# Designs tried in a protein design run: peptides against a protein of PDB entry 5IXI. Part 102

Target 1, 141 residues: chain A of PDB entry 5IXI
Amino acid sequence: TPLLDASSLEYLFAQGQYDLVKCLAPIRDPKTEQDGHDIENECLGMAVLAISHYAMMKKMQLPELPKDISYKRYIPETLNKSIRQRNLLTRMRINNVFKDFLKEFNNKTICDSSVSTHDLKVKYLATLETLTKHYGAEIFE

## One batch from the design tools (peptide; made by RFdiffusion4, then SolubleMPNN)

Design b2_p24_5_s1 (from b2_p24_5, 14 letters changed)
Fold by OpenDDE base, seed 5:
Structure b2_p24_5_s1 (fold): chain B 141 residues (1-141), chain A 24 residues (1-24)
Amino acid sequence: as target 1 above (141 residues)
Amino acid sequence: SEEELKKLDERDEENKKKFLDSFK
């Protein structure tokens, strides 16, 4: 796989976020109920990556982010619509899973500077390739 | 059910660990 320069990686990362949220790069169809759950977990992971990248670029720590921080604007709009239709207890559970994921990611990677913005972009695009139907296969081919 | 919820919680933790371990 050819190495991407910093400028190309930045562009692809920004475009990838837009394509995922706007469903221009639709997520793959789940094969089972468990697979569907895994896909939703991956989407929450994508939200964690996007938020963490934003925080790092702005040189902000997690406590400095808005108190109402949410995964909603960082996941596919179709999934967001689906989650909104679920009962309150399920929505609360999903939110708790996300907040726990974000906090743990911040503690283990962002706070100790073990992960760079470059690493976040690479992970985001790599996950996007497996999460969506036919997106960006040539990037890591 | 309680059993199904327990399995979902375990799966959440496994998937989180798998996702985070990619940076180690």
Scores: peptide ipSAE 0.583, ipTM 0.911, DockQ to the pose 0.644
Fold by OpenDDE base, seed 3:
Structure b2_p24_5_s1 (fold): chain B 141 residues (1-141), chain A 24 residues (1-24)
Amino acid sequence: as target 1 above (141 residues)
Amino acid sequence: SEEELKKLDERDEENKKKFLDSFK
């Protein structure tokens, strides 16, 4: 972003992660069943961004990350509880979607391009603004 | 429903593509 300096962006990114997970910035209500699915996919995307940012900051490659890496601690707690209540097949499907997303993001974005941690923070906050009800409207406007 | 699951799979891929394209 041309308007946010590095220190401000770092602060907002950290706070945004906390607010999303702790539901201080609640996700928007789905308008349709399809919209609800899109919202969950966006949450998985947020997890991919957060994990990728962590890996980049720690100078770690994807194979070096813990084998049990999961979206669990990077999505809204309410959504995490909802997913835990679903049957095993559904949970396996969601996990596969996440794992494939993370792998593809790593290969096509981190490894094959010049995407920086700055870019990840911007994308995270921009997505957070559209994903939640009224959070961060003043950040990019 | 198999048909519904197929549609969900397609939406997953579509949403992933849209998400990734923002960095390409």
Scores: peptide ipSAE 0.584, ipTM 0.911, DockQ to the pose 0.687
Fold by OpenDDE base, seed 2:
Structure b2_p24_5_s1 (fold): chain B 141 residues (1-141), chain A 24 residues (1-24)
Amino acid sequence: as target 1 above (141 residues)
Amino acid sequence: SEEELKKLDERDEENKKKFLDSFK
């Protein structure tokens, strides 16, 4: 993989978030129903990364984040719309998965500081490459 | 069904683990 300077990485990370949410980098088509579930979980992971990065940049702890923190603004708009159409129990489940994921990941980032914002950006972009249809080839090939 | 939900829970945990393992 090519070396990216901090400035370039910051730009690509910001643009990548925008591209994912706005579906400019659309998520790949699921090969199976199980694959579709995996893709959605990856999207929740992307939300966790984005929120964790934000919190670290603002030097905030999870309890200091809004109690109504949500994955909604950090996942593809198409997926968000899909989730909104699902029944209440399913939506509650998804939210619980996200909350637990965020809580656990926070221990590695904000609390323990074992993960840097640099690491988050790299992971985000690397995941974009595998999660989306055509994104990131020139970055990590 | 309960079995289906159990499978989903297991997949969620597995996927979370895989996602987080890159930071170990």
Scores: peptide ipSAE 0.585, ipTM 0.911, DockQ to the pose 0.592
Fold by OpenDDE base, seed 4:
Structure b2_p24_5_s1 (fold): chain B 141 residues (1-141), chain A 24 residues (1-24)
Amino acid sequence: as target 1 above (141 residues)
Amino acid sequence: SEEELKKLDERDEENKKKFLDSFK
């Protein structure tokens, strides 16, 4: 497997975030309705990773983050547009799922420091490879 | 339906757990 130093990993992480959001690395086509739901949940997970990484880098606690923190800027633009077209109750549900996800994940990162920023970057890139159609970097094997 | 929503909730929790388990 390739050896990734800190600088290389930081670069790939930043590029990966950009590629996901801008749909340069488009998410894979769902095979079933359930698969589509799983894909969307994975995208919410990616948002949680990105936000948590940001918070850790800024040495911020969750209560210190903006109260209106959202997944919207951290998921594929196409998915964001799709969600915006859904009814209010559905959007509220998705937001609640995200907030609960973020809160629980925070207990593993900022609160107890069991997860490092390095771990977040690795998980992000690894998930990106399986989540997207054409992101076949195979950085981690 | 209400039952379908319950299944969605369970799936959401399952997926969250699966995602987070990688850090155990």
Scores: peptide ipSAE 0.584, ipTM 0.911, DockQ to the pose 0.597

Design b2_p24_5_s2 (from b2_p24_5, 13 letters changed)
Fold by OpenDDE base, seed 5:
Structure b2_p24_5_s2 (fold): chain B 141 residues (1-141), chain A 24 residues (1-24)
Amino acid sequence: as target 1 above (141 residues)
Amino acid sequence: MEKELEELEKQDKENLKKFLSSFD
């Protein structure tokens, strides 16, 4: 695996977010129903990483985070479309789990500073490689 | 129905925790 400097990581992280959301780096096809659920959870996890990174870069405190913050702008557009077509109960579950976990995770990033912005970018890019069909292969070879 | 939702939410949270376990 090549060593990436800070400037390279910053660029790749920004581009990776754009490519994931706009489906320029499409997510892999699910092999089973459970695999589809796992892919969805990974996408929601990616949203947590992206939002937490944003909050850290803006030096925001937890109370300053908008109450209506959503995963919608931070997941693939195809997945967002799929979620909007599901029933109310399913959408409620997704929203509740995401908001609760985002709050919990931000305690470790914003409050405790146990996770750095560097760590978030590395985790994001590493997940992007396995979550999508062909993205980032040259970065981690 | 409400109890089922709570159980599903617990399972989903555990899955997210596994995904982000490297930060624990």
Scores: peptide ipSAE 0.269, ipTM 0.801, DockQ to the pose 0.445
Fold by OpenDDE base, seed 1:
Structure b2_p24_5_s2 (fold): chain B 141 residues (1-141), chain A 24 residues (1-24)
Amino acid sequence: as target 1 above (141 residues)
Amino acid sequence: MEKELEELEKQDKENLKKFLSSFD
């Protein structure tokens, strides 16, 4: 796999986020209902990566993160619309798990500094290649 | 329903942990 400089990686990361959210890089088809749920969770995980990266770039402290932070702008638009149509309990579960995990993960990115912005971008792009149908960047193997 | 919600949340959280385990 070719090495990417900081500028190239930043560009690809931004473009990858856009492609995922706008469904230009469509997510893979689920094989079962459980697989569909797993794909949904992977998308939420991608949102955690994106938000954490944003927080780090803004040099925000954990208490400074907005309490109303949401996955809505960081997941595929089709999935976001789907979630909004689900029942209250389901939406509560998704919201609660996301908020709790985001807080926990940001302990690593902001508080502990064990994860760098570079690591987040690499993980995001690598996951994007496997999560989507035909994302042919071939950046990571 | 609350107990069911807690179980689902536990499962979802574990999935997210597995997904991001490369950072552990």
Scores: peptide ipSAE 0.270, ipTM 0.803, DockQ to the pose 0.436
Fold by OpenDDE base, seed 3:
Structure b2_p24_5_s2 (fold): chain B 141 residues (1-141), chain A 24 residues (1-24)
Amino acid sequence: as target 1 above (141 residues)
Amino acid sequence: MEKELEELEKQDKENLKKFLSSFD
């Protein structure tokens, strides 16, 4: 695990979410078509982590999670715009997969309590480093 | 189209599971 204290981790997690969504930490360029798909999936995974963390911090029960929760506010704006340009079937697939996976993951995080907010932040930041081009360099400047 | 959509959904879910496998 990264060698970060709790306060530093909380700060970096909050800033990392903002940087990812606002594309201040731009996602890496795909090397292949499959890599492009992997990048998109990682972004959606990041949304799952962020939303689950939010739910846990708000002490929300599974039935209390709004049905309209979406990845839209938790992925890079560039990717969100790209998804909006895709056909209906593709968008339906993305929405269905995301909703189903979010539900499954939240069962684990909220009901089973097998995942902590700390774990979510660590996974988020670790993924952010590999997902984006040069994330982390600014920390040492 | 429906069959293709279902297969793509399965693949996408598997990819997400791999991504979050550290929480299994």
Scores: peptide ipSAE 0.271, ipTM 0.802, DockQ to the pose 0.451
Fold by OpenDDE base, seed 2:
Structure b2_p24_5_s2 (fold): chain B 141 residues (1-141), chain A 24 residues (1-24)
Amino acid sequence: as target 1 above (141 residues)
Amino acid sequence: MEKELEELEKQDKENLKKFLSSFD
């Protein structure tokens, strides 16, 4: 596994976010319905990582996060479109869970500082290699 | 119906925790 310096990691993280959202690195095809659900959960997890990283870089506190913060700009555009077509209750569930989990997770990143921006970038890039079809540089073997 | 939604939310949250468990 090649070692990445800080600058390279920052570049790859930024590019990876763009590739995921714009579907330049499309998510893998689900093998089953459950697999599809797992893929969606991972995408939402990726949004948590991205938002938390942003908040840490901007030195934002939890109360400073927008009340209407959403996963919409941090997940694949195809998935975002899919979620928009789901019923109200489903969308409410997704929103509620995401907001609640984001708050809980940010206790570790912003408040406790037990998770670093470096850790977030590594987890993000490692997940990209398994989540997407074409993203596989074997950076984190 | 609210109970059903609550159960689904708990499952979804647990799935997210599992995904990010490497930070625990």
Scores: peptide ipSAE 0.266, ipTM 0.799, DockQ to the pose 0.398

Design b2_p24_5_s3 (from b2_p24_5, 14 letters changed)
Fold by OpenDDE base, seed 2:
Structure b2_p24_5_s3 (fold): chain B 141 residues (1-141), chain A 24 residues (1-24)
Amino acid sequence: as target 1 above (141 residues)
Amino acid sequence: MKEELEKLDKQSEKSKEKFLSSFK
């Protein structure tokens, strides 16, 4: 397996975030309706990772983050557009799911210092590889 | 719609658990 130094990993992580959001690394096509929901929830997970990484880099705890922190800028733009078109109750549900996910992740993992920024980058890139159509070759394949 | 939302919540919880368990 390839070895990535810190600089390379940092670059790939930043590029991966950009590629996911800008749909340069398009998410895989759902095989079923349930698979579609799983993909969307996994995108929320990617947002949690990205935000948590940001918080750790800024040495901020979750309560110190803006109250309006959202998944919207950390998921594929196509998915964000789709979510915006859904009804209010559905959007509220998605927001609640995200908030709970972020809170639980930070409380159980970040606040306990059981995870490093390095771990977040690796998880992000590994998930990106499975979530997208053709991304990640030469990294964790 | 409550039933559908509850279904989605359950799916999301399952996805969250799977995501977290596979993290580290």
Scores: peptide ipSAE 0.315, ipTM 0.832, DockQ to the pose 0.582
Fold by OpenDDE base, seed 3:
Structure b2_p24_5_s3 (fold): chain B 141 residues (1-141), chain A 24 residues (1-24)
Amino acid sequence: as target 1 above (141 residues)
Amino acid sequence: MKEELEKLDKQSEKSKEKFLSSFK
């Protein structure tokens, strides 16, 4: 349960997106190789949340989103740079994982209107706190 | 490399499930 009112939540959500992408809130160091993979997948999840929020705000359904919708602008710039250096098959895999994630999230959560933009902001900020090193918003009780 | 990609796919599915289950 968030401690913040709607205006504060909106502000922190916008700032959180900026901080994640610009690495002002750097992602945590992986404890293991498996943890590193989990971190990257969490970043893809953050992209799904951000894009879904955007779509809802614009009153757009998933099929109406631009064909070139991508995770690239919604993940840490350092991770984006790392992904661009990986081989073609790996990049294709990551893109497929993201697209499937976005589609599944849309079908099971957004399309049935069970989730609001408020819920997306809460999940985004909650995940951001666990994903980053020192993010101290402490917006939840 | 093929088996590594397959492992990554399985891991991604598990991560996705964990992410979605913790949503609300």
Scores: peptide ipSAE 0.330, ipTM 0.837, DockQ to the pose 0.576
Fold by OpenDDE base, seed 1:
Structure b2_p24_5_s3 (fold): chain B 141 residues (1-141), chain A 24 residues (1-24)
Amino acid sequence: as target 1 above (141 residues)
Amino acid sequence: MKEELEKLDKQSEKSKEKFLSSFK
């Protein structure tokens, strides 16, 4: 993997978030129904990374974030629209899964593993490569 | 519906574990 300086990494991270949300880097086609759910869960993970990065940059802890914080603005717009069309129980489940994921990530990774904002950017971009269709092929080996 | 939700929860937990385990 080529070494990226802080400025370059920040740029790529910001662009990657934009590309994912705006579907400029479309997520890969699911091979099975199970794969489809895995992809959606990966997208929730991407939201967790983005929010955690934001919180760390602002020197804020999770309880200090707005209570209405959501994955909605951090996942592909197409997926967000799809979720909104699902039944109430399913939507509630997804929201709970995300909130639990965010809390668990904070407790077990941010607090316990000394993860830096740099690490979050790298993880985000690396996951983006595997989640989307041929995105960032030259960023990481 | 409940069984399906439980299945989805299990899948989500597995995904979370895989996602978190990638951090050193």
Scores: peptide ipSAE 0.335, ipTM 0.839, DockQ to the pose 0.672
Fold by OpenDDE base, seed 4:
Structure b2_p24_5_s3 (fold): chain B 141 residues (1-141), chain A 24 residues (1-24)
Amino acid sequence: as target 1 above (141 residues)
Amino acid sequence: MKEELEKLDKQSEKSKEKFLSSFK
């Protein structure tokens, strides 16, 4: 497993976020309907990671984050467009799931400082590698 | 790298499980 220095990790993390959202690193094709749901939920998880990293960098707690914080800016644009086309109840459910995930992640991970920004970057890049069709060939083994 | 990944995976996977179950 290659060792990434702090500067390289910071760069890759920033680039990875951009590539995911802009679909330069497209998410993998679902094998089944359930796989599709898993992929979407993983994307929501990526949003949780990105937001948590942002909050930590800004020295903000979850309640201090903007009320309108959402997954929308942190998931692939194609997926965001797809979600917007779904009915209101479905969109509400997705939002609630995301909110709950973010809250739980914050309570169990961020508030107790058990996870650092370094850890978040590593997890983000590792997940990105498995979630997308092609990205940074085997950064993590 | 595995150390950091495993630590976060242990914590995040529990949340992800509930997340997936809630949405499923």
Scores: peptide ipSAE 0.209, ipTM 0.757, DockQ to the pose 0.102

Design b2_p24_5_s4 (from b2_p24_5, 16 letters changed)
Fold by OpenDDE base, seed 3:
Structure b2_p24_5_s4 (fold): chain B 141 residues (1-141), chain A 24 residues (1-24)
Amino acid sequence: as target 1 above (141 residues)
Amino acid sequence: DEEKLKEEDEQSKKNLEKFLSSFD
């Protein structure tokens, strides 16, 4: 459970997004190749959380979101640069996996109101602590 | 080759599902 009130949580969530994307809170170094894949997937997961939170705050369903909403603005810039350097097939695969999961998450979790904006912020910040190298806010007990 | 790619994609989806299946 979080140690923060609603206002503090909102602030840290916004700051955490900025820190992750701008690499002010750099992602941890992979220990293995599989760990590297896990880190990338976690980053994509963070994008799903951020986009879903945005959609909920704007009271928009996924089909109503602009087409330009993608993981690109919600993942570390270093990872985004790395992905852009990969071949077309790989980029297409990443896009498809992300879009499919975002759609599923929206339909099964957000639309059913099983997850609140509060839950999204908590999950985001909790993941940020383990995903990054030195993020030591100790938000949760 | 193609089958391997499909399996990797499915595994990626499963990993995302596992990641987002619970909230702290």
Scores: peptide ipSAE 0.345, ipTM 0.843, DockQ to the pose 0.463
Fold by OpenDDE base, seed 1:
Structure b2_p24_5_s4 (fold): chain B 141 residues (1-141), chain A 24 residues (1-24)
Amino acid sequence: as target 1 above (141 residues)
Amino acid sequence: DEEKLKEEDEQSKKNLEKFLSSFD
């Protein structure tokens, strides 16, 4: 797989986020109920990557980010709609899982500067290829 | 239900660990 330059990677990363959120790249079908939960958690992970990338680009610490920044803007719209229709306890659990996810990622990867914005883009696009059904761009092997 | 919730939380934790392990 040829190495992508910075500009190409930035473009593909932005387009990938759009495709995921707008469901132009539909997520894979769950095989079981647990698989469905795994897919949702992977989507939350994708949101963590996107938010972390945003924070790094703005040179902001995660606690400094506006409270309105949540997974809602960074997951498939269909999933977001599904979550909104679930009971309060379930929604609270999902929110807590996401918050813990983001904090844990920040503590282990961002705060110690072990992960760059480049790494986040690569991970995002690589995960997007496996998370979705037919993401046509063979970007990574 | 409580046991199911615990199992789901543990699976979520495992998914988090697996997801983050790619940066090791």
Scores: peptide ipSAE 0.311, ipTM 0.829, DockQ to the pose 0.621
Fold by OpenDDE base, seed 2:
Order: C-alpha cells, then structure tokens, then sequence
Structure b2_p24_5_s4 (fold): chain B 141 residues (1-141), chain A 24 residues (1-24)
C-alpha cells in the first residue's frame, strides 16, 4: 500500500491515460460476449473520468468544452477502431448515450462538488489495474 | 424495434452509472 503524494498521483494519472489510449497497457481479453460489453462500458467510463477531470482542471462546464471533446481520444485505440467499424446508427447511439451520461455526471456529481479531481484520479488508476492485463503500478494492492 | 433500442440504450446508461456509482 504505497502512499502517493499529489505530484506522484498526478504523474501516474497522466501516464495511465496515455498507456490506456495508446494500448501500452492493453485491456484484458473478454471471456464472454457480455464481458466484452462490460469492458467497453468500463472504457467509456474511463473516458468520462478523464474528460471530467480535464473540465475541472480547466474550470469549464460541459457546454464550454470544445466540441471535439469525445470518448474517441480517451479510450483505447483498438476499441476506437472497433467502434468506427460499426454502422452509423450504432455509432450515433454510442455517442448519444455517452454524451447524455457525461452531461448527467457533470451536472449531478462534478458541478455539485461531490467529487474532487483527486477522487477521479484514484478511481481511474484503480480501474486501470483491473481493466488492463499487466498494469502493475500496484497503487492499491 | 425502437423500443428495443431504447431498452438497450437505457441498459448502457445503467452500466455506466453502475461503474461510476462510487461517486453517488
């Protein structure tokens, strides 16, 4: 159980985002089709955490965020490629669900200050350890 | 068909909410 100072946590969070997106820390292999869906949902959840953290650091609300902010740059590149191969309707649905949830999350949780940037980083890194195959930061184990 | 799609979308939202439930 390592004790992380603020600077170390910030570094690990930034590196973890990079590792997840660039597939340097590859996500675990799905054991079933349902497990695959769960993995995708967790990846989208990770995108919500990353975007929300970004918004908080920039002192911006969702309507103020650039329009190019989406899950596409915050999920594993392999998953992004997979989603891009799906039909337009499916992609629209994913985008709409994500957008709606992101808005709800920010309005009900972030804007109410019930979640700090520290909380976001901790959950992000903790999820990386279980979502990926070999991520060995051992922050919480 | 639209009803099935709505159900799937709602389930997707629930899954995301479940993942982020620690912040509720």
Amino acid sequence: as target 1 above (141 residues)
Amino acid sequence: DEEKLKEEDEQSKKNLEKFLSSFD
Scores: peptide ipSAE 0.334, ipTM 0.841, DockQ to the pose 0.468
Fold by OpenDDE base, seed 4:
Structure b2_p24_5_s4 (fold): chain B 141 residues (1-141), chain A 24 residues (1-24)
Amino acid sequence: as target 1 above (141 residues)
Amino acid sequence: DEEKLKEEDEQSKKNLEKFLSSFD
């Protein structure tokens, strides 16, 4: 249960995005290969949250988003570097999965489930606590 | 195996769906 006012939540959300992307809050070490895949998927999920929040704040629909909007700017830089080193097919698959899910999330969740920017920020910050090594601020009870 | 790749991609989508299924 988050006990933050709107201003505090907005600040923490902005700071959290910066910390995740810049690896100031590094993602946890994978315990297994499967855990590594799960971590990557969570990072992509974080990108969906961030992009959706951006779109809502700008009052833009997904088709209206700039074409340069991708997961690349919303995931840890270390992960982005890792993905860029993978073969073309793998990179295309990741991009396609992300784009497809982002579209689905926008259509079904944002438009139909009444998800607010507040909800996105809460989910984002809550995930940071479990995804990263030491981003353990007691923000939620 | 293209079919296997499609299955893996679908599983990835399902994982994302599970991750973003709740906001509480």
Scores: peptide ipSAE 0.343, ipTM 0.842, DockQ to the pose 0.455

Design b2_p24_6_s1 (from b2_p24_6, 15 letters changed)
Fold by OpenDDE base, seed 3:
Structure b2_p24_6_s1 (fold): chain B 141 residues (1-141), chain A 24 residues (1-24)
Amino acid sequence: as target 1 above (141 residues)
Amino acid sequence: SELEEYEERARKVFKSFFSSFKSM
């Protein structure tokens, strides 16, 4: 686990979310077709972390979460566009998977309180480093 | 089916994602 003070962690977490969504930290290239699917599901996981953090910060209970909450604003824009081009059945499946992830994770964060906002930020940033191409690394043009 | 395979892979990824959550 990275050792970061609270202020630094908060800043990096906010910036990391922006970089992921805006593709400033582009996701890594898939090595195989299955790897591509794994990358997408990791992105959904990142959305779960971000939303759970938001809910905790707003002191929201599980039943208070918006019923129409979506991964759309919390995943890379390129991935969001790709998903929108898929057929309705596929999009429904993706949405169901995401909601299942969110529900399961919220039980551990909001209900059980076994996960803190600090933990969420650490996990988010750590995953971001492995999910993206050059996050935290120097990029040469 | 392909959709079933997708869901299985998704659950596997999430399981790994969540199980390693506090082992960082």
Scores: peptide ipSAE 0.192, ipTM 0.738, DockQ to the pose 0.609
Fold by OpenDDE base, seed 1:
Structure b2_p24_6_s1 (fold): chain B 141 residues (1-141), chain A 24 residues (1-24)
Amino acid sequence: as target 1 above (141 residues)
Amino acid sequence: SELEEYEERARKVFKSFFSSFKSM
């Protein structure tokens, strides 16, 4: 775990989310079509982390979250646009995968309070480093 | 089916994602 003070970590987490969504920190290039799908699923995972952090900060349980909660605002905009162009069935499957991820993660982390918001921020930034092309490695070295 | 395979691979990615989280 990197040695960051609370304020620095909070800032980096917020900035990291912005950079990912706005594609300022572009995701790595897929080596294969399957790798591309893996990258998309990792992005869905990032959305789960972000939403879970939000929920914890708001002291909300999963059932209390809006029914229309979605990955859309928490993934790269380019990916979001790509998904919107896919057929209905594919989009439904993606939504289901995301919802399953969110539910599973919350059941294993938030519900039993085994993971803190601090842990989520660290995981998010660490994943961001590996998911994107040149995101600063200095933070975790 | 292709969709089932996609979901299975997605679950594997998430499993790896989650396991790495626990070890962090």
Scores: peptide ipSAE 0.193, ipTM 0.740, DockQ to the pose 0.657
Fold by OpenDDE base, seed 2:
Structure b2_p24_6_s1 (fold): chain B 141 residues (1-141), chain A 24 residues (1-24)
Amino acid sequence: as target 1 above (141 residues)
Amino acid sequence: SELEEYEERARKVFKSFFSSFKSM
């Protein structure tokens, strides 16, 4: 785990979210078609982390979040545009997967409190390092 | 079904994604 003070970690987490969504930290190129699907699902996971962090900061349970909560604001814009071009059934599948991810992870964060906001930030930044092409070289040991 | 297989693959990615959540 990186040795960062709370304020630095908060800053990097916020900047990391921005960089991922705005594609300033572009996701890595897929090695295969299945790798591409895995990358997309990791991006959905990143959305779950971001939303869970938000929910914990606001002290809200999943049912208290907007019913139309979506991954759209929390994934790379390029991926979001790609998903929008896919057929309805595929988009429904992706949305169902995301909702299942969010529901399952909610049990480990807000409900059981086994995951802290600190854990979320660290996991988010660590994933950015592996998910993107050239991110945060010296943040993690 | 194809839908179930897709979701199963996604679930496996999720499991892998969070398996080492507190180990870093």
Scores: peptide ipSAE 0.195, ipTM 0.735, DockQ to the pose 0.558
Fold by OpenDDE base, seed 5:
Structure b2_p24_6_s1 (fold): chain B 141 residues (1-141), chain A 24 residues (1-24)
Amino acid sequence: as target 1 above (141 residues)
Amino acid sequence: SELEEYEERARKVFKSFFSSFKSM
């Protein structure tokens, strides 16, 4: 993996978040129904990374995060639209999964400080390369 | 239940996601 200086990494991370949410870097097509489920869960993972990075930069603990914090602004708009069209039970499932992901991951980031903001940016960008159709080819050889 | 199975599958994906993160 090529080395990126701090300024370049910060820029790419911010741009990557924008590209994912605005679907400028569209997520890959699912091969199966289960693959589609896995893709959605990885998108929730991306939301957890983005939120955790935000919290760390603001020096906020999990209890200090807004009670109504949601994945909605941190996932592709197309996926968000799809989720809104699903029934209440399915939406509750997704919310439960996201809350569990966020809580578990914060134990390893904000609480333990075992993961740095640098690590979060690298993981985010690396995941973009595999999650989207053509993004990140220049960044991760 | 169906809900539990869904969440279990999701948890496995996240576990793999997190494991790959720590090994990077």
Scores: peptide ipSAE 0.188, ipTM 0.730, DockQ to the pose 0.597

